# Ledger of designs, part 85: peptides against a protein of PDB entry 3MAZ

Target 1, 99 residues: chain A of PDB entry 3MAZ
Amino acid sequence: VLNPMPACFYTVSRKEATEMLQKNPSLGNMILRPGSDSRNYSITIRQEIDIPRIKHYKVMSVGQNYTIELEKPVTLPNLFSVIDYFVKETRGNLRPFIC
Target 2, 99 residues: chain A of PDB entry 3MAZ as posed
Amino acid sequence: VLNPMPACFYTVSRKEATEMLQKNPSLGNMILRPGSDSRNYSITIRQEIDIPRIKHYKVMSVGQNYTIELEKPVTLPNLFSVIDYFVKETRGNLRPFIA

## One batch from the design tools (peptide; made by RFdiffusion4, then SolubleMPNN)

Design b2_p25_2_s1 (from b2_p25_2, 13 letters changed)
Fold by OpenDDE base, seed 1:
Structure b2_p25_2_s1 (fold): chain B 99 residues (1-99), chain A 25 residues (1-25)
Amino acid sequence: as target 1 above (99 residues)
Amino acid sequence: SEMEELKKFDKTVFEPSAFWSEPGE
């Protein structure tokens, strides 16, 4: 059974996601999008700490969980948890893009 | 400071394992 997707999920390309974040930074700075392979996803962020920086993270489907491909990989039970991880770990600096 | 902590986090914990050039994921 398919569950609802996070609100910041959009069926867009890497380029389009980057443009969305740059065009409307007030709407959020994190987008979840389809990966090159089915069941895999990518997260694009536009974080403004010192200067605006665009980064892309690979989210791999592993069994019934998801692993964020970081230097120190993090495995979570669902995509909502993945989004929550990015928000909490950055103390709210990252926020889901909502349009 | 909070900014310093975020920079540290971004550089280490939040560093992607790899970078994919377009066209890509």
Scores: peptide ipSAE 0.072, ipTM 0.678, DockQ to the pose 0.321; fails the geometry check
Fold by OpenDDE base, seed 4:
Structure b2_p25_2_s1 (fold): chain B 99 residues (1-99), chain A 25 residues (1-25)
Amino acid sequence: as target 1 above (99 residues)
Amino acid sequence: SEMEELKKFDKTVFEPSAFWSEPGE
């Protein structure tokens, strides 16, 4: 009934996602989670470039695609591509959280 | 350097478009 979701997808709140990333940074630093709207999603990341920073991104469902709400929006065909984008654009700095 | 490039990207292109609050927080 439900198509496969990225391995880093968890049905957790913003707060829970933050806690997960903080408690086990070795397991990854990026989580995909449900947005406030059932059709949309959010991504929570914990990057440690200079100091640990938590950021949240909106991933809006637009038609059959998804748009990452950045200063310069990026539209991709599926959630797997969204995750891949974050990994590639950060040259591997961001990695999906796998527990 | 690579680190500088990441910082630049993170503060510009990779910056969220807006802040929002979610129910249940």
Scores: peptide ipSAE 0.071, ipTM 0.668, DockQ to the pose 0.307
Fold by OpenDDE base, seed 5:
Structure b2_p25_2_s1 (fold): chain B 99 residues (1-99), chain A 25 residues (1-25)
Amino acid sequence: as target 1 above (99 residues)
Amino acid sequence: SEMEELKKFDKTVFEPSAFWSEPGE
């Protein structure tokens, strides 16, 4: 049984996540989904700065924390903080997809 | 501008190092 997860968490595939974001962009542009392992996750975003761009980020569970796999990795204490990071760093451009 | 800052951020700090796989066990 999983503990409480962020509101934008969905048990969907990469393809399904992309379709969800494309179908209803007004509901948000960021989805958290399961990774290949039970403790790892992926974040799919559909950001429209100039044109719509789909990107996927790997979120690895490391001990009690989570690391976003970026050129310069960012480690945070929980998945809620991970979502918060994406929102804050983009000054609200990225918003959790709420279906 | 905000958009210019986002573009800079997206190209550097926010660039993913790899694409993650599909969900599974």
Scores: peptide ipSAE 0.075, ipTM 0.674, DockQ to the pose 0.272; fails the geometry check
Fold by OpenDDE base, seed 2:
Order: sequence, then C-alpha cells, then structure tokens
Structure b2_p25_2_s1 (fold): chain B 99 residues (1-99), chain A 25 residues (1-25)
Amino acid sequence: as target 1 above (99 residues)
Amino acid sequence: SEMEELKKFDKTVFEPSAFWSEPGE
C-alpha cells in the first residue's frame, strides 16, 4: 500500500524527466521522481526565465519530513508541501507537470 | 519586477546545494 503522491510524480529517470518537460512544456515544468536511494526523491524543473534551464534538486527524506537540498535547505512535512513550495516561491512560474 | 525577482531567486534561494549523478537505466 502506497500513500498518495503528488500528481507530478512519475517513476522516471533524470533523462526521461528532462525529455518529458522539453517535449510538452504546456503541461507544466516540474516533475517529482524517484531518487537513487529508497525514500529519497529528486525534482527536475525546466524554468524559462531568460532561456530554458534544466535543474535538478535532491529531496531527502529526514525522519517524517523532507529536505530540499538547496544552498539554503528547506524542510517540509510532506511531498505535497515540497511541490507547493516550488510553486509558491516562484509565484506560479513553476507548475507541476500533469499528463 | 517579477522577472528580476525570479532571476534573483533562481540564482540564490533556488540554487541546488550540489550536483550529483544518478544511476543509469
């Protein structure tokens, strides 16, 4: 039994995530995917501010929370909050990729 | 402007702590 995951979660590799975002930018620009270790995840974004840029973020499971490995780490209670953080902080520039 | 804020955010707050490699398929 698996708990609900954010709509932008896909069991894809870094390469596949990048390709998904590049092929269908109208569907969103942020994907949550499995990390290399169990219970850890990665987020791939394709943000187009000046030019399209692909970035990957490590989301580490810490206890019952999750920490986004940023220059200034951010810890949140669940993956939904992680997605919300990216959306909110960019004022909607980042949107979950929905197929 | 909003654009300036996004650029600033992208280069600071939203900067990954480090680059890492993931296992291939």
Scores: peptide ipSAE 0.077, ipTM 0.678, DockQ to the pose 0.273

Design b2_p25_2_s2 (from b2_p25_2, 12 letters changed)
Fold by OpenDDE base, seed 1:
Structure b2_p25_2_s2 (fold): chain B 99 residues (1-99), chain A 25 residues (1-25)
Amino acid sequence: as target 1 above (99 residues)
Amino acid sequence: SELEELRKLEETVFEPSAVWSEEGE
């Protein structure tokens, strides 16, 4: 049994996530989706600072926590915290995609 | 610290890289 997931979580592929963000940018620009492994996830974002840019981040399940794979990894207690980090770090530039 | 971790994330998020990232599946 899984606990509640963030609102921007969708069981979609990398390609589908990209298309969702491109099609409806007004609904948000960040999606959480299943990773290559069942317990891992990926974050897909579409930022439009200068030009549209799509990036993906690995969110690895480590024990009871989650680690965002960055040059210098960041470990958080749950997926909600992961989403919060992306929102806060970008000062609101990134917003969860809500359709 | 939390602040330091946030800065790391920001650096990665706003890094001027290719339009399409190959990070993650």
Scores: peptide ipSAE 0.030, ipTM 0.611, DockQ to the pose 0.167; fails the geometry check
Fold by OpenDDE base, seed 4:
Structure b2_p25_2_s2 (fold): chain B 99 residues (1-99), chain A 25 residues (1-25)
Amino acid sequence: as target 1 above (99 residues)
Amino acid sequence: SELEELRKLEETVFEPSAVWSEEGE
């Protein structure tokens, strides 16, 4: 059985993801999208702590797991866990974009 | 704190909301 993708996954470009987040900030501030290479992904976030800021993170497919490219890499078993990591690590500040 | 955790994630390119990066996906 093929596993579904996280609800905040969209087949959009970096630019399009940014525009989506800017247009409807009330729907969430985090999008998962295809990366530059097959089986890899990117996370785009838009935070408004002091000023609106856009950041992009790389999520690399490694074997059957996924590694978030950080100074101290974090490896997780699936994309749902990746989204959960961003939500929990920021104590809810980041929320998946649901439209 | 929440802010401290957010800062720990600040490891990628910073971009103002009105600017788009020229870097790859």
Scores: peptide ipSAE 0.031, ipTM 0.602, DockQ to the pose 0.156
Fold by OpenDDE base, seed 2:
Structure b2_p25_2_s2 (fold): chain B 99 residues (1-99), chain A 25 residues (1-25)
Amino acid sequence: as target 1 above (99 residues)
Amino acid sequence: SELEELRKLEETVFEPSAVWSEEGE
């Protein structure tokens, strides 16, 4: 069945997301979760290049689109595109957490 | 440009930082 949300979306807190990524690195290193505001989201990633690093990004609803809050923000049409953006731009380093 | 935004994302994701970086909730 079609899921309206990306597979790596989980209704978890920042802390829970961090723990999920730390406990099962082999399942992926990127989680999409609810933000502090309605209709906004956050992306939590765990990169392990030199040492494990956790980062959290805001994904803000803007009209019918979503904007990833970066120094130079990126606006995309849907959350699936947001996930794809992170995957593609990191050349696969980031992978959606699937459990 | 699209390329510029893409590179910015890559740079932001891989830029040196503390173990914990926060931009949201």
Scores: peptide ipSAE 0.031, ipTM 0.613, DockQ to the pose 0.165; fails the geometry check
Fold by OpenDDE base, seed 3:
Structure b2_p25_2_s2 (fold): chain B 99 residues (1-99), chain A 25 residues (1-25)
Amino acid sequence: as target 1 above (99 residues)
Amino acid sequence: SELEELRKLEETVFEPSAVWSEEGE
């Protein structure tokens, strides 16, 4: 069974993700990408509140869930929920990068 | 204010693992 990935998922490196977000900020400011391990992922954001800030987050596959490696970790049931979490918690300030 | 709250979210609530942020992919 093949499961779809969030629309903001791209097979890119940390560096390439940063460049994508900086080049086309109007397309969104959040990218999901492969992590260092095959079953893990990373999220790169470019949030502009006072000044543009680039941050990277590790999303670990734990059992059938995913944990965002924050100071206070958050565990969610799937990658779509992970993206939704970032959008909702920032009241829409973060938006998935769609090109 | 809303701006201050967003700053707080970006700086604290979404603070990533320091070790991974510097050494991970």
Scores: peptide ipSAE 0.125, ipTM 0.689, DockQ to the pose 0.307

Design b2_p25_2_s3 (from b2_p25_2, 15 letters changed)
Fold by OpenDDE base, seed 3:
Structure b2_p25_2_s3 (fold): chain B 99 residues (1-99), chain A 25 residues (1-25)
Amino acid sequence: as target 1 above (99 residues)
Amino acid sequence: SEMEELKKLEEEVFEPSAFWSEEGE
């Protein structure tokens, strides 16, 4: 069984993700990337409100679900839902980076 | 509460911070 990944997923490091977002902000401002191990991931975002700000969120694989490490953790059924959550919660401010 | 979590996510995303901030690896 082959399960596809979100379009904004790239096998890049934290540094590379940051550079991608900085170089082409018009392509989106959110990237999903591998985390510390094969089953964990991280979300890197770059927002330009007053000044550019970069944040990284840890997405932990827990059983069959994924938990976004926030002050109040949020658990979702799949990575597509994780991306959707970031988009919806920011009312579209965050958009998947499509390279 | 889904709405509460969404609000929290938005607040954390838009929270003023240094150029480089991290909540994870």
Scores: peptide ipSAE 0.033, ipTM 0.632, DockQ to the pose 0.169; fails the geometry check
Fold by OpenDDE base, seed 1:
Structure b2_p25_2_s3 (fold): chain B 99 residues (1-99), chain A 25 residues (1-25)
Amino acid sequence: as target 1 above (99 residues)
Amino acid sequence: SEMEELKKLEEEVFEPSAFWSEEGE
């Protein structure tokens, strides 16, 4: 049985993700996408605090969990938790991009 | 804090070079 992916997951490149967020900012500002390896992912965000800024984060598959590559790495049990982490830690500033 | 990290850090898996960009002037 395969688990579903988060709603903000899209099989797009870094460039495409950036374009999606720029084109429709009202739909959300966070996208989960494939990494260089099939089991790894990246998070692309577009925050508008002072000015619009695009940033990317590495999400590495580690065993049955996932680790967000931050100065202080954060390990979570699944991709849904990864998305939730970004939302909660930014107090809702980041929202999953829902097309 | 984690929120501060999200403001300052960037990483990339799909492409070899990690970077962030600004849309404003």
Scores: peptide ipSAE 0.033, ipTM 0.583, DockQ to the pose 0.225; fails the geometry check
Fold by OpenDDE base, seed 2:
Structure b2_p25_2_s3 (fold): chain B 99 residues (1-99), chain A 25 residues (1-25)
Amino acid sequence: as target 1 above (99 residues)
Amino acid sequence: SEMEELKKLEEEVFEPSAFWSEEGE
C-alpha cells in the first residue's frame, strides 16, 4: 500500500506519460511518475505556448524532502508541494493531469 | 503577450540541470 500521492501521479514510463499528455490535453499537462530509482520521481510536462513541447524534470528524494533538479534547485517537503510549485510558478499554465 | 510572459517565466523558473530526466519504469 502506497502512502497518499498527488492525483497526477501515475506508475507510467516516460513514453507512456508523453502519450497520455498528448492524447488528452484537456485533462492537464503535468504528470508525476516514478524515476529510475525507487525513491526518485520525474515530472513530465507538455506546454503549448508556441508549439507543443515536452520536458522532463528530475525530482530527487533527499532525506524526507524532495529536490527539483533545476539550475537553481528547489527543495520542498513533499510531492504535493512539488506539484503545487509547478502550478504556482507557472501561474496555472501547468495543471496536474487528472483522469 | 501573456503567453510570451509565461514562456519566459517557465524558462527562467524551470531550467533543469539536465534537460531530460532519467527514464522511469
Scores: peptide ipSAE 0.034, ipTM 0.621, DockQ to the pose 0.296; fails the geometry check
Fold by OpenDDE base, seed 5:
Structure b2_p25_2_s3 (fold): chain B 99 residues (1-99), chain A 25 residues (1-25)
Amino acid sequence: as target 1 above (99 residues)
Amino acid sequence: SEMEELKKLEEEVFEPSAFWSEEGE
């Protein structure tokens, strides 16, 4: 049984994710992708608050949860919650990239 | 704030950029 992944999840590299966000900013500005280690992921975002900026965050699998690697780590129960966190904390500035 | 936290401890790349690292498929 394979559980569904967030709609903004794509099996792409860091470079590919960046290019996707740059090409179609109207489709969203946040992508979830595989990390370098098993069961880990990365979030790539493109924000345009002042100038376009690409940033990458590690989402580490910890037991049954996921921890966003920040100065003050944030642990959430699933990847859907991780996406929701990024959306809510930026008050909608970040939106999942949907092709 | 959490938003300010998102500005730290991550790799930041300004557009355009020619620097890339592979960490996924």
Scores: peptide ipSAE 0.031, ipTM 0.599, DockQ to the pose 0.095

Design b2_p25_2_s4 (from b2_p25_2, 14 letters changed)
Fold by OpenDDE base, seed 2:
Structure b2_p25_2_s4 (fold): chain B 99 residues (1-99), chain A 25 residues (1-25)
Amino acid sequence: as target 1 above (99 residues)
Amino acid sequence: SEMEELRKYDEEVFEPSAFWSEPGE
């Protein structure tokens, strides 16, 4: 049995995630999706500070934790914490895409 | 192009500070 996934997790491709965020920006600007390798994930965001910009971040599964690639990498216990990290570190600018 | 193909699978480094202020501030 698979453990629960964050509400903003969708089994979509990089392209599909981009389209989702562009089509319905009012629903949020951050999507968690499957990565290129099994057990890894990617975060796709639609940054709109100045002009709309789509960016993608790698979330690597390391043991039972997850690591986000930053200048100083951060390791978190689960995907829910990963989403929370993106929200808090951007001071609420990033919000999970809830469809 | 090769560069375009590479970007499809290359993820960026997350920079939280980019969301704290507008570019140039």
Scores: peptide ipSAE 0.335, ipTM 0.721, DockQ to the pose 0.063
Fold by OpenDDE base, seed 3:
Structure b2_p25_2_s4 (fold): chain B 99 residues (1-99), chain A 25 residues (1-25)
Amino acid sequence: as target 1 above (99 residues)
Amino acid sequence: SEMEELRKYDEEVFEPSAFWSEPGE
């Protein structure tokens, strides 16, 4: 079974992802993109707590799962779960960028 | 180049609590 990628996945660079989030903040504040290696990914967010801040997080492919870098790393079964984690753990503050 | 941009490291540590406005939920 082949599953599609999350809707907020775009084959863009770090710079382009940043520009997308800054240009259209109403469309969401979180993008999933290719990482520096074949099976790895990165999450780019636009945080607006005090002032707008762009941050980037590694999503490392580990076997059939994915690991998010936190103080205590979290391993999830698929990229949909990764996106869900970012949304739920931030209590809805982070929302997938849908263009 | 775009390829060079893809090679940049994304090493920030995710801090979910930074996004919380109220306890709970």
Scores: peptide ipSAE 0.352, ipTM 0.743, DockQ to the pose 0.054; fails the geometry check
Fold by OpenDDE base, seed 5:
Structure b2_p25_2_s4 (fold): chain B 99 residues (1-99), chain A 25 residues (1-25)
Amino acid sequence: as target 1 above (99 residues)
Amino acid sequence: SEMEELRKYDEEVFEPSAFWSEPGE
Protein backbone atom coordinates (compact mmCIF):
# COMPACT_ATOMS: atom_id res chain seq x y z
CA VAL B 1 0.00 0.00 0.00
CA LEU B 2 1.42 3.34 -1.07
CA ASN B 3 1.28 6.42 1.08
CA PRO B 4 -0.83 9.28 -0.21
CA MET B 5 0.86 11.92 -2.32
CA PRO B 6 1.03 15.59 -1.39
CA ALA B 7 -2.06 17.55 -2.36
CA CYS B 8 -0.05 19.55 -4.88
CA PHE B 9 1.01 16.46 -6.78
CA TYR B 10 -0.43 16.15 -10.26
CA THR B 11 0.37 13.74 -13.05
CA VAL B 12 1.04 16.54 -15.49
CA SER B 13 3.78 17.53 -17.88
CA ARG B 14 6.12 20.48 -17.47
CA LYS B 15 4.06 22.45 -19.95
CA GLU B 16 0.76 21.60 -18.33
CA ALA B 17 2.06 22.48 -14.87
CA THR B 18 3.19 25.83 -16.18
CA GLU B 19 -0.23 26.49 -17.64
CA MET B 20 -1.96 25.47 -14.43
CA LEU B 21 0.09 27.88 -12.35
CA GLN B 22 -0.31 30.72 -14.81
CA LYS B 23 -4.05 30.35 -15.24
CA ASN B 24 -4.92 29.94 -11.57
CA PRO B 25 -2.31 31.77 -9.49
CA SER B 26 -4.75 32.19 -6.60
CA LEU B 27 -4.73 28.44 -6.00
CA GLY B 28 -1.04 28.31 -5.21
CA ASN B 29 2.29 28.59 -6.94
CA MET B 30 3.93 25.20 -6.51
CA ILE B 31 3.26 21.89 -8.21
CA LEU B 32 4.88 18.52 -7.71
CA ARG B 33 4.88 16.38 -10.83
CA PRO B 34 6.44 13.25 -12.26
CA GLY B 35 9.98 13.59 -13.49
CA SER B 36 11.38 12.30 -16.74
CA ASP B 37 12.52 9.17 -14.97
CA SER B 38 10.36 6.91 -12.87
CA ARG B 39 10.62 7.50 -9.12
CA ASN B 40 11.97 11.00 -9.69
CA TYR B 41 9.91 14.15 -9.47
CA SER B 42 10.02 17.78 -10.42
CA ILE B 43 8.79 20.87 -8.66
CA THR B 44 7.39 23.62 -10.84
CA ILE B 45 6.88 27.02 -9.29
CA ARG B 46 5.60 30.37 -10.36
CA GLN B 47 7.94 32.77 -8.63
CA GLU B 48 6.67 36.30 -8.39
CA ILE B 49 9.35 38.27 -6.61
CA ASP B 50 9.86 40.89 -9.28
CA ILE B 51 8.08 39.49 -12.31
CA PRO B 52 6.38 36.14 -12.81
CA ARG B 53 8.93 33.44 -13.52
CA ILE B 54 8.41 29.76 -14.00
CA LYS B 55 11.13 27.63 -12.49
CA HIS B 56 11.68 23.91 -12.24
CA TYR B 57 13.59 21.91 -9.68
CA LYS B 58 14.61 18.30 -9.54
CA VAL B 59 13.55 16.09 -6.68
CA MET B 60 15.71 13.04 -7.00
CA SER B 61 14.74 9.76 -5.46
CA VAL B 62 17.72 8.37 -3.58
CA GLY B 63 17.03 5.10 -1.90
CA GLN B 64 14.07 5.70 0.36
CA ASN B 65 14.69 9.45 0.50
CA TYR B 66 14.54 12.47 -1.77
CA THR B 67 17.18 15.05 -2.56
CA ILE B 68 16.55 18.65 -3.55
CA GLU B 69 19.13 20.49 -5.60
CA LEU B 70 20.57 23.30 -3.51
CA GLU B 71 23.98 24.83 -3.08
CA LYS B 72 24.17 22.23 -0.38
CA PRO B 73 21.72 19.52 -1.36
CA VAL B 74 19.09 18.56 1.18
CA THR B 75 17.86 15.03 1.64
CA LEU B 76 14.40 14.43 3.08
CA PRO B 77 12.52 11.27 4.04
CA ASN B 78 9.36 11.73 1.96
CA LEU B 79 7.58 13.97 -0.51
CA PHE B 80 5.52 15.62 2.21
CA SER B 81 8.76 16.76 3.79
CA VAL B 82 9.93 17.99 0.41
CA ILE B 83 6.85 20.17 0.02
CA ASP B 84 7.17 21.35 3.60
CA TYR B 85 10.77 22.30 2.96
CA PHE B 86 9.87 24.45 -0.02
CA VAL B 87 7.16 26.20 1.97
CA LYS B 88 9.20 26.67 5.11
CA GLU B 89 12.47 27.75 3.54
CA THR B 90 10.70 30.37 1.45
CA ARG B 91 8.91 31.58 4.57
CA GLY B 92 5.56 30.81 3.07
CA ASN B 93 6.14 32.44 -0.29
CA LEU B 94 5.72 29.13 -2.03
CA ARG B 95 2.38 27.49 -1.42
CA PRO B 96 1.14 24.18 -2.77
CA PHE B 97 -1.23 24.46 -5.70
CA ILE B 98 -4.56 23.09 -4.56
CA CYS B 99 -7.06 22.55 -7.33
CA SER A 1 2.86 13.02 -25.40
CA GLU A 2 2.87 13.56 -21.67
CA MET A 3 6.27 11.94 -21.35
CA GLU A 4 7.74 13.90 -24.23
CA GLU A 5 6.72 17.13 -22.55
CA LEU A 6 8.56 16.15 -19.38
CA ARG A 7 11.72 18.04 -20.24
CA LYS A 8 15.12 17.18 -18.81
CA TYR A 9 15.92 20.76 -17.92
CA ASP A 10 14.39 20.86 -14.44
CA GLU A 11 17.91 21.66 -13.29
CA GLU A 12 17.62 25.01 -11.58
CA VAL A 13 19.22 25.32 -8.17
CA PHE A 14 16.72 26.19 -5.48
CA GLU A 15 17.65 29.37 -3.65
CA PRO A 16 15.40 29.88 -0.62
CA SER A 17 16.97 33.20 0.28
CA ALA A 18 15.63 34.71 -2.91
CA PHE A 19 12.17 34.50 -1.35
CA TRP A 20 13.07 36.10 1.97
CA SER A 21 12.03 39.56 3.01
CA GLU A 22 14.81 41.94 3.91
CA PRO A 23 15.72 41.82 7.60
CA GLY A 24 14.33 44.48 9.88
CA GLU A 25 14.75 45.60 13.47
Scores: peptide ipSAE 0.337, ipTM 0.733, DockQ to the pose 0.054
Fold by OpenDDE base, seed 4:
Structure b2_p25_2_s4 (fold): chain B 99 residues (1-99), chain A 25 residues (1-25)
Amino acid sequence: as target 1 above (99 residues)
Amino acid sequence: SEMEELRKYDEEVFEPSAFWSEPGE
């Protein structure tokens, strides 16, 4: 069976995502969720470099692609690539939340 | 606070480098 969305995608609110990550940190520290706008998404993470810190990032839908806001924006072909980007760019620090 | 209210609807800019080294002052 092939999933159309990344395994760490959940139809949850910003608050719910925060609670999920805080309650079960061993399951991962990154969640993909619906954004405030219809076709956009948001990434919620629980950074644990020094102290626990919740952060949220926009994943903007642009045409058939997705753009992550950076000094020089990065555009990716699908949400799976977006998740992969967050994992690789943080050198494995961020990991998809799987429950 | 006003800043708190703004954060409610805004998202941060992703900074990969923040995960490469320990944070400083």
Scores: peptide ipSAE 0.306, ipTM 0.699, DockQ to the pose 0.067

Design b2_p25_3_s1 (from b2_p25_3, 10 letters changed)
Fold by OpenDDE base, seed 1:
Structure b2_p25_3_s1 (fold): chain B 99 residues (1-99), chain A 25 residues (1-25)
Amino acid sequence: as target 1 above (99 residues)
Amino acid sequence: MEEEKRRELEKLREIEERLEKSAFD
């Protein structure tokens, strides 16, 4: 049985994710999407601190956990925790994109 | 309050800089 996915997960490409975030910034600024390889994912964000900036991060499946490819990698037990990490680390600046 | 907002913005910029280093193209 497959566990539920975070609300901000969409089966979209990098380009599509970027367009979604740009078109509806009021709905959130963070999307989780499939990676190029099975079981891997990517996070696309659109932060607007000074100017709008689109960035992408790798979320690698490692065993039964997930590792966010950061300068100092962070391993978490599930994708919900991955989303939570980005929200907390940015003090709420990043919010999951909810249609 | 204005100073508080300035400090908050500065912290966010620092976070953005850190995340930027880990972003991939």
Scores: peptide ipSAE 0.235, ipTM 0.771, DockQ to the pose 0.872
Fold by OpenDDE base, seed 5:
Structure b2_p25_3_s1 (fold): chain B 99 residues (1-99), chain A 25 residues (1-25)
Amino acid sequence: as target 1 above (99 residues)
Amino acid sequence: MEEEKRRELEKLREIEERLEKSAFD
């Protein structure tokens, strides 16, 4: 049995994630989804500071941790921490998509 | 209060710019 995943995790494609965020922006603007590889993931966001912008970020499994592929990579112990990082770093602008 | 809101939006734009550069296609 798999351990619990963050509430904003959905087994969807890049395209489906984009559609979800665009259709219901009031439910959140950040989705965690499976990457192309077995233990990797991707974060899809829809920020609307000036105009709506869809962006994707890599979350790579490294040993027992996860590294968010940013200019200055951030390594965290679990996926919950990864989600928390995006929320905190954006001062709450990014919120997990919950439906 | 209006000035505070403006300052906050500016900070968010700076964060967005940083994240924009790290996004992958």
Scores: peptide ipSAE 0.228, ipTM 0.767, DockQ to the pose 0.863
Fold by OpenDDE base, seed 3:
Structure b2_p25_3_s1 (fold): chain B 99 residues (1-99), chain A 25 residues (1-25)
Amino acid sequence: as target 1 above (99 residues)
Amino acid sequence: MEEEKRRELEKLREIEERLEKSAFD
């Protein structure tokens, strides 16, 4: 059974996610999307500290948890927690994209 | 005030650098 998805989850490609973030930066700068594998996901961000930068991160489904592929991997219980991690880690600089 | 903003910006830059290393092609 698949639980509800975060509001910033969209069934879009890497390119589409990039375009969404660039076109409407006021709606947020972080999107969760399907990964290359069935139960994995990717996070696409458009962070603007000095200049706008597009980056992508892997979120791997492991058992009943999810691991964000960072230099020091972070494992969380659900995708909502994954989004929360990115928001808190960046002190609010990253915000979920809401259409 | 201005010093606090500068310090916060520096912290964000450090976080950005860490995330930069984890991004994939």
Scores: peptide ipSAE 0.223, ipTM 0.764, DockQ to the pose 0.847; fails the geometry check
Fold by OpenDDE base, seed 2:
Structure b2_p25_3_s1 (fold): chain B 99 residues (1-99), chain A 25 residues (1-25)
Amino acid sequence: as target 1 above (99 residues)
Amino acid sequence: MEEEKRRELEKLREIEERLEKSAFD
């Protein structure tokens, strides 16, 4: 049984995710998508601070948890928490892409 | 008010810098 996924999860490629964020920035700037490996994911963001920048982050499935590949890895219990982390860490600058 | 915006922007830039280091191609 597949557990529910965050609303900003889309079965799209890196390219498609980038295009989605660029096309509709008002809908959010963060997408969760399938990674290159099974059960792993990637976060694609389009952050606008000084200039728009597209970045990608790895979210590795580890046991029953998920680890965000950051300078200091962050392990969380589910993908919803992963999204929440990015929102809080950026003080709301990152928002899940909802269409 | 403007100073507050400036400070907030600086904080966001710091966050961006940190995240940039972890981003992959």
Scores: peptide ipSAE 0.225, ipTM 0.765, DockQ to the pose 0.872; fails the geometry check

Design b2_p25_3_s2 (from b2_p25_3, 8 letters changed)
Fold by OpenDDE base, seed 3:
Structure b2_p25_3_s2 (fold): chain B 99 residues (1-99), chain A 25 residues (1-25)
Amino acid sequence: as target 1 above (99 residues)
Amino acid sequence: DEEKKEEELKKLKEIEERLDKSAFD
């Protein structure tokens, strides 16, 4: 039995994540996905402020925590907090993609 | 109002720009 993951976590590639977000923008605009070959993760977002923009961010496993690779890195205790951070920092503009 | 919407849009653009700096290929 695996530990629970955020609802917006999907075992998908970067390309597939992009397609998911583009296909159903009403379901959310943020996906958490596995790293290429490690315990790390990536966040894929699709923000539509002026025009749709797809961006990807690294979430690195560091000890028992996770660090979002931002200009000023942010370390959080779990992946749920990582998702929450993106939601709060964007004033709710980013929302987890929920199928 | 339109003024309020414009200001909110501006804030969102600033946030987007900040995040964009950390995006990776």
Scores: peptide ipSAE 0.338, ipTM 0.815, DockQ to the pose 0.822
Fold by OpenDDE base, seed 5:
Structure b2_p25_3_s2 (fold): chain B 99 residues (1-99), chain A 25 residues (1-25)
Amino acid sequence: as target 1 above (99 residues)
Amino acid sequence: DEEKKEEELKKLKEIEERLDKSAFD
């Protein structure tokens, strides 16, 4: 049984995610994608505050929760909460990529 | 107004800088 995933989750590579965000910035600037080689995930963002910047963040599966690898790690109960965290922390500047 | 826009931009830049520290290659 599989649980639903956030709308901005796509089974794409780092390169593909970058291309998606660059091609259609109006659709959002944040993508959740599979980790390189594990049960973990990665967040790819394209913020354009001054100039466009592509950045990647690790979301590690820890037990039944997820930890966002930030300077001060944040542990949340599900991936929906992970997305919500990025949206709220950036005051809405980051928005899930929806196509 | 322009002053409020500048303040908002400054806050966003600070947030971006903080996140940049956690980005991985």
Scores: peptide ipSAE 0.341, ipTM 0.815, DockQ to the pose 0.855
Fold by OpenDDE base, seed 4:
Structure b2_p25_3_s2 (fold): chain B 99 residues (1-99), chain A 25 residues (1-25)
Amino acid sequence: as target 1 above (99 residues)
Amino acid sequence: DEEKKEEELKKLKEIEERLDKSAFD
């Protein structure tokens, strides 16, 4: 039985994620997608604070947890928490892309 | 007010800058 994934998870490439965020910014600005390895993921964001900026972050599967590859790594129990972290850390500026 | 808006924008930019350090190509 597969556990549910965050609503902003899409099986898309980096390029596709970028296009999605650019085409419909009103639907959100953060996408979770498959990473280089089957158990790893990447976060693609399109922040528009001053000008639009596309950035990518690694989310590494570590045991039963996930570590966001930041300067000070953050380890969380599930992908929902990972999304929540990005939302809270940016004071709501980042919002999951819901299509 | 305008001052609070500017302060909030500044904080958001600082957060963005911090995150940028961990972004990868």
Scores: peptide ipSAE 0.359, ipTM 0.823, DockQ to the pose 0.865; fails the geometry check
Fold by OpenDDE base, seed 1:
Structure b2_p25_3_s2 (fold): chain B 99 residues (1-99), chain A 25 residues (1-25)
Amino acid sequence: as target 1 above (99 residues)
Amino acid sequence: DEEKKEEELKKLKEIEERLDKSAFD
């Protein structure tokens, strides 16, 4: 049993996440999924600015917070904030995948 | 407004490029 998770969280593999985003781009372009390590997560995006691009980012559990593994790491208090960060950072271009 | 669209596109590309640097394979 897990605490409430963002709506774009799915217990899927990297491959499955990619397929989901490609199959239904109108539903969003960002998925949160389990990472390879326990209590860690990954973000998979399919951003289409010029051409569609699939990218993955690490979200590491650090204490009671989460750190997005970026060039300049960003630490946030919960996974909802992590999703919000990606949305705001991309000026709304990234949207959580909701199905 | 075409100028506004071009400016926004440029900014989005810059953001994407920055994010790309942190993506893992």
Scores: peptide ipSAE 0.334, ipTM 0.814, DockQ to the pose 0.869

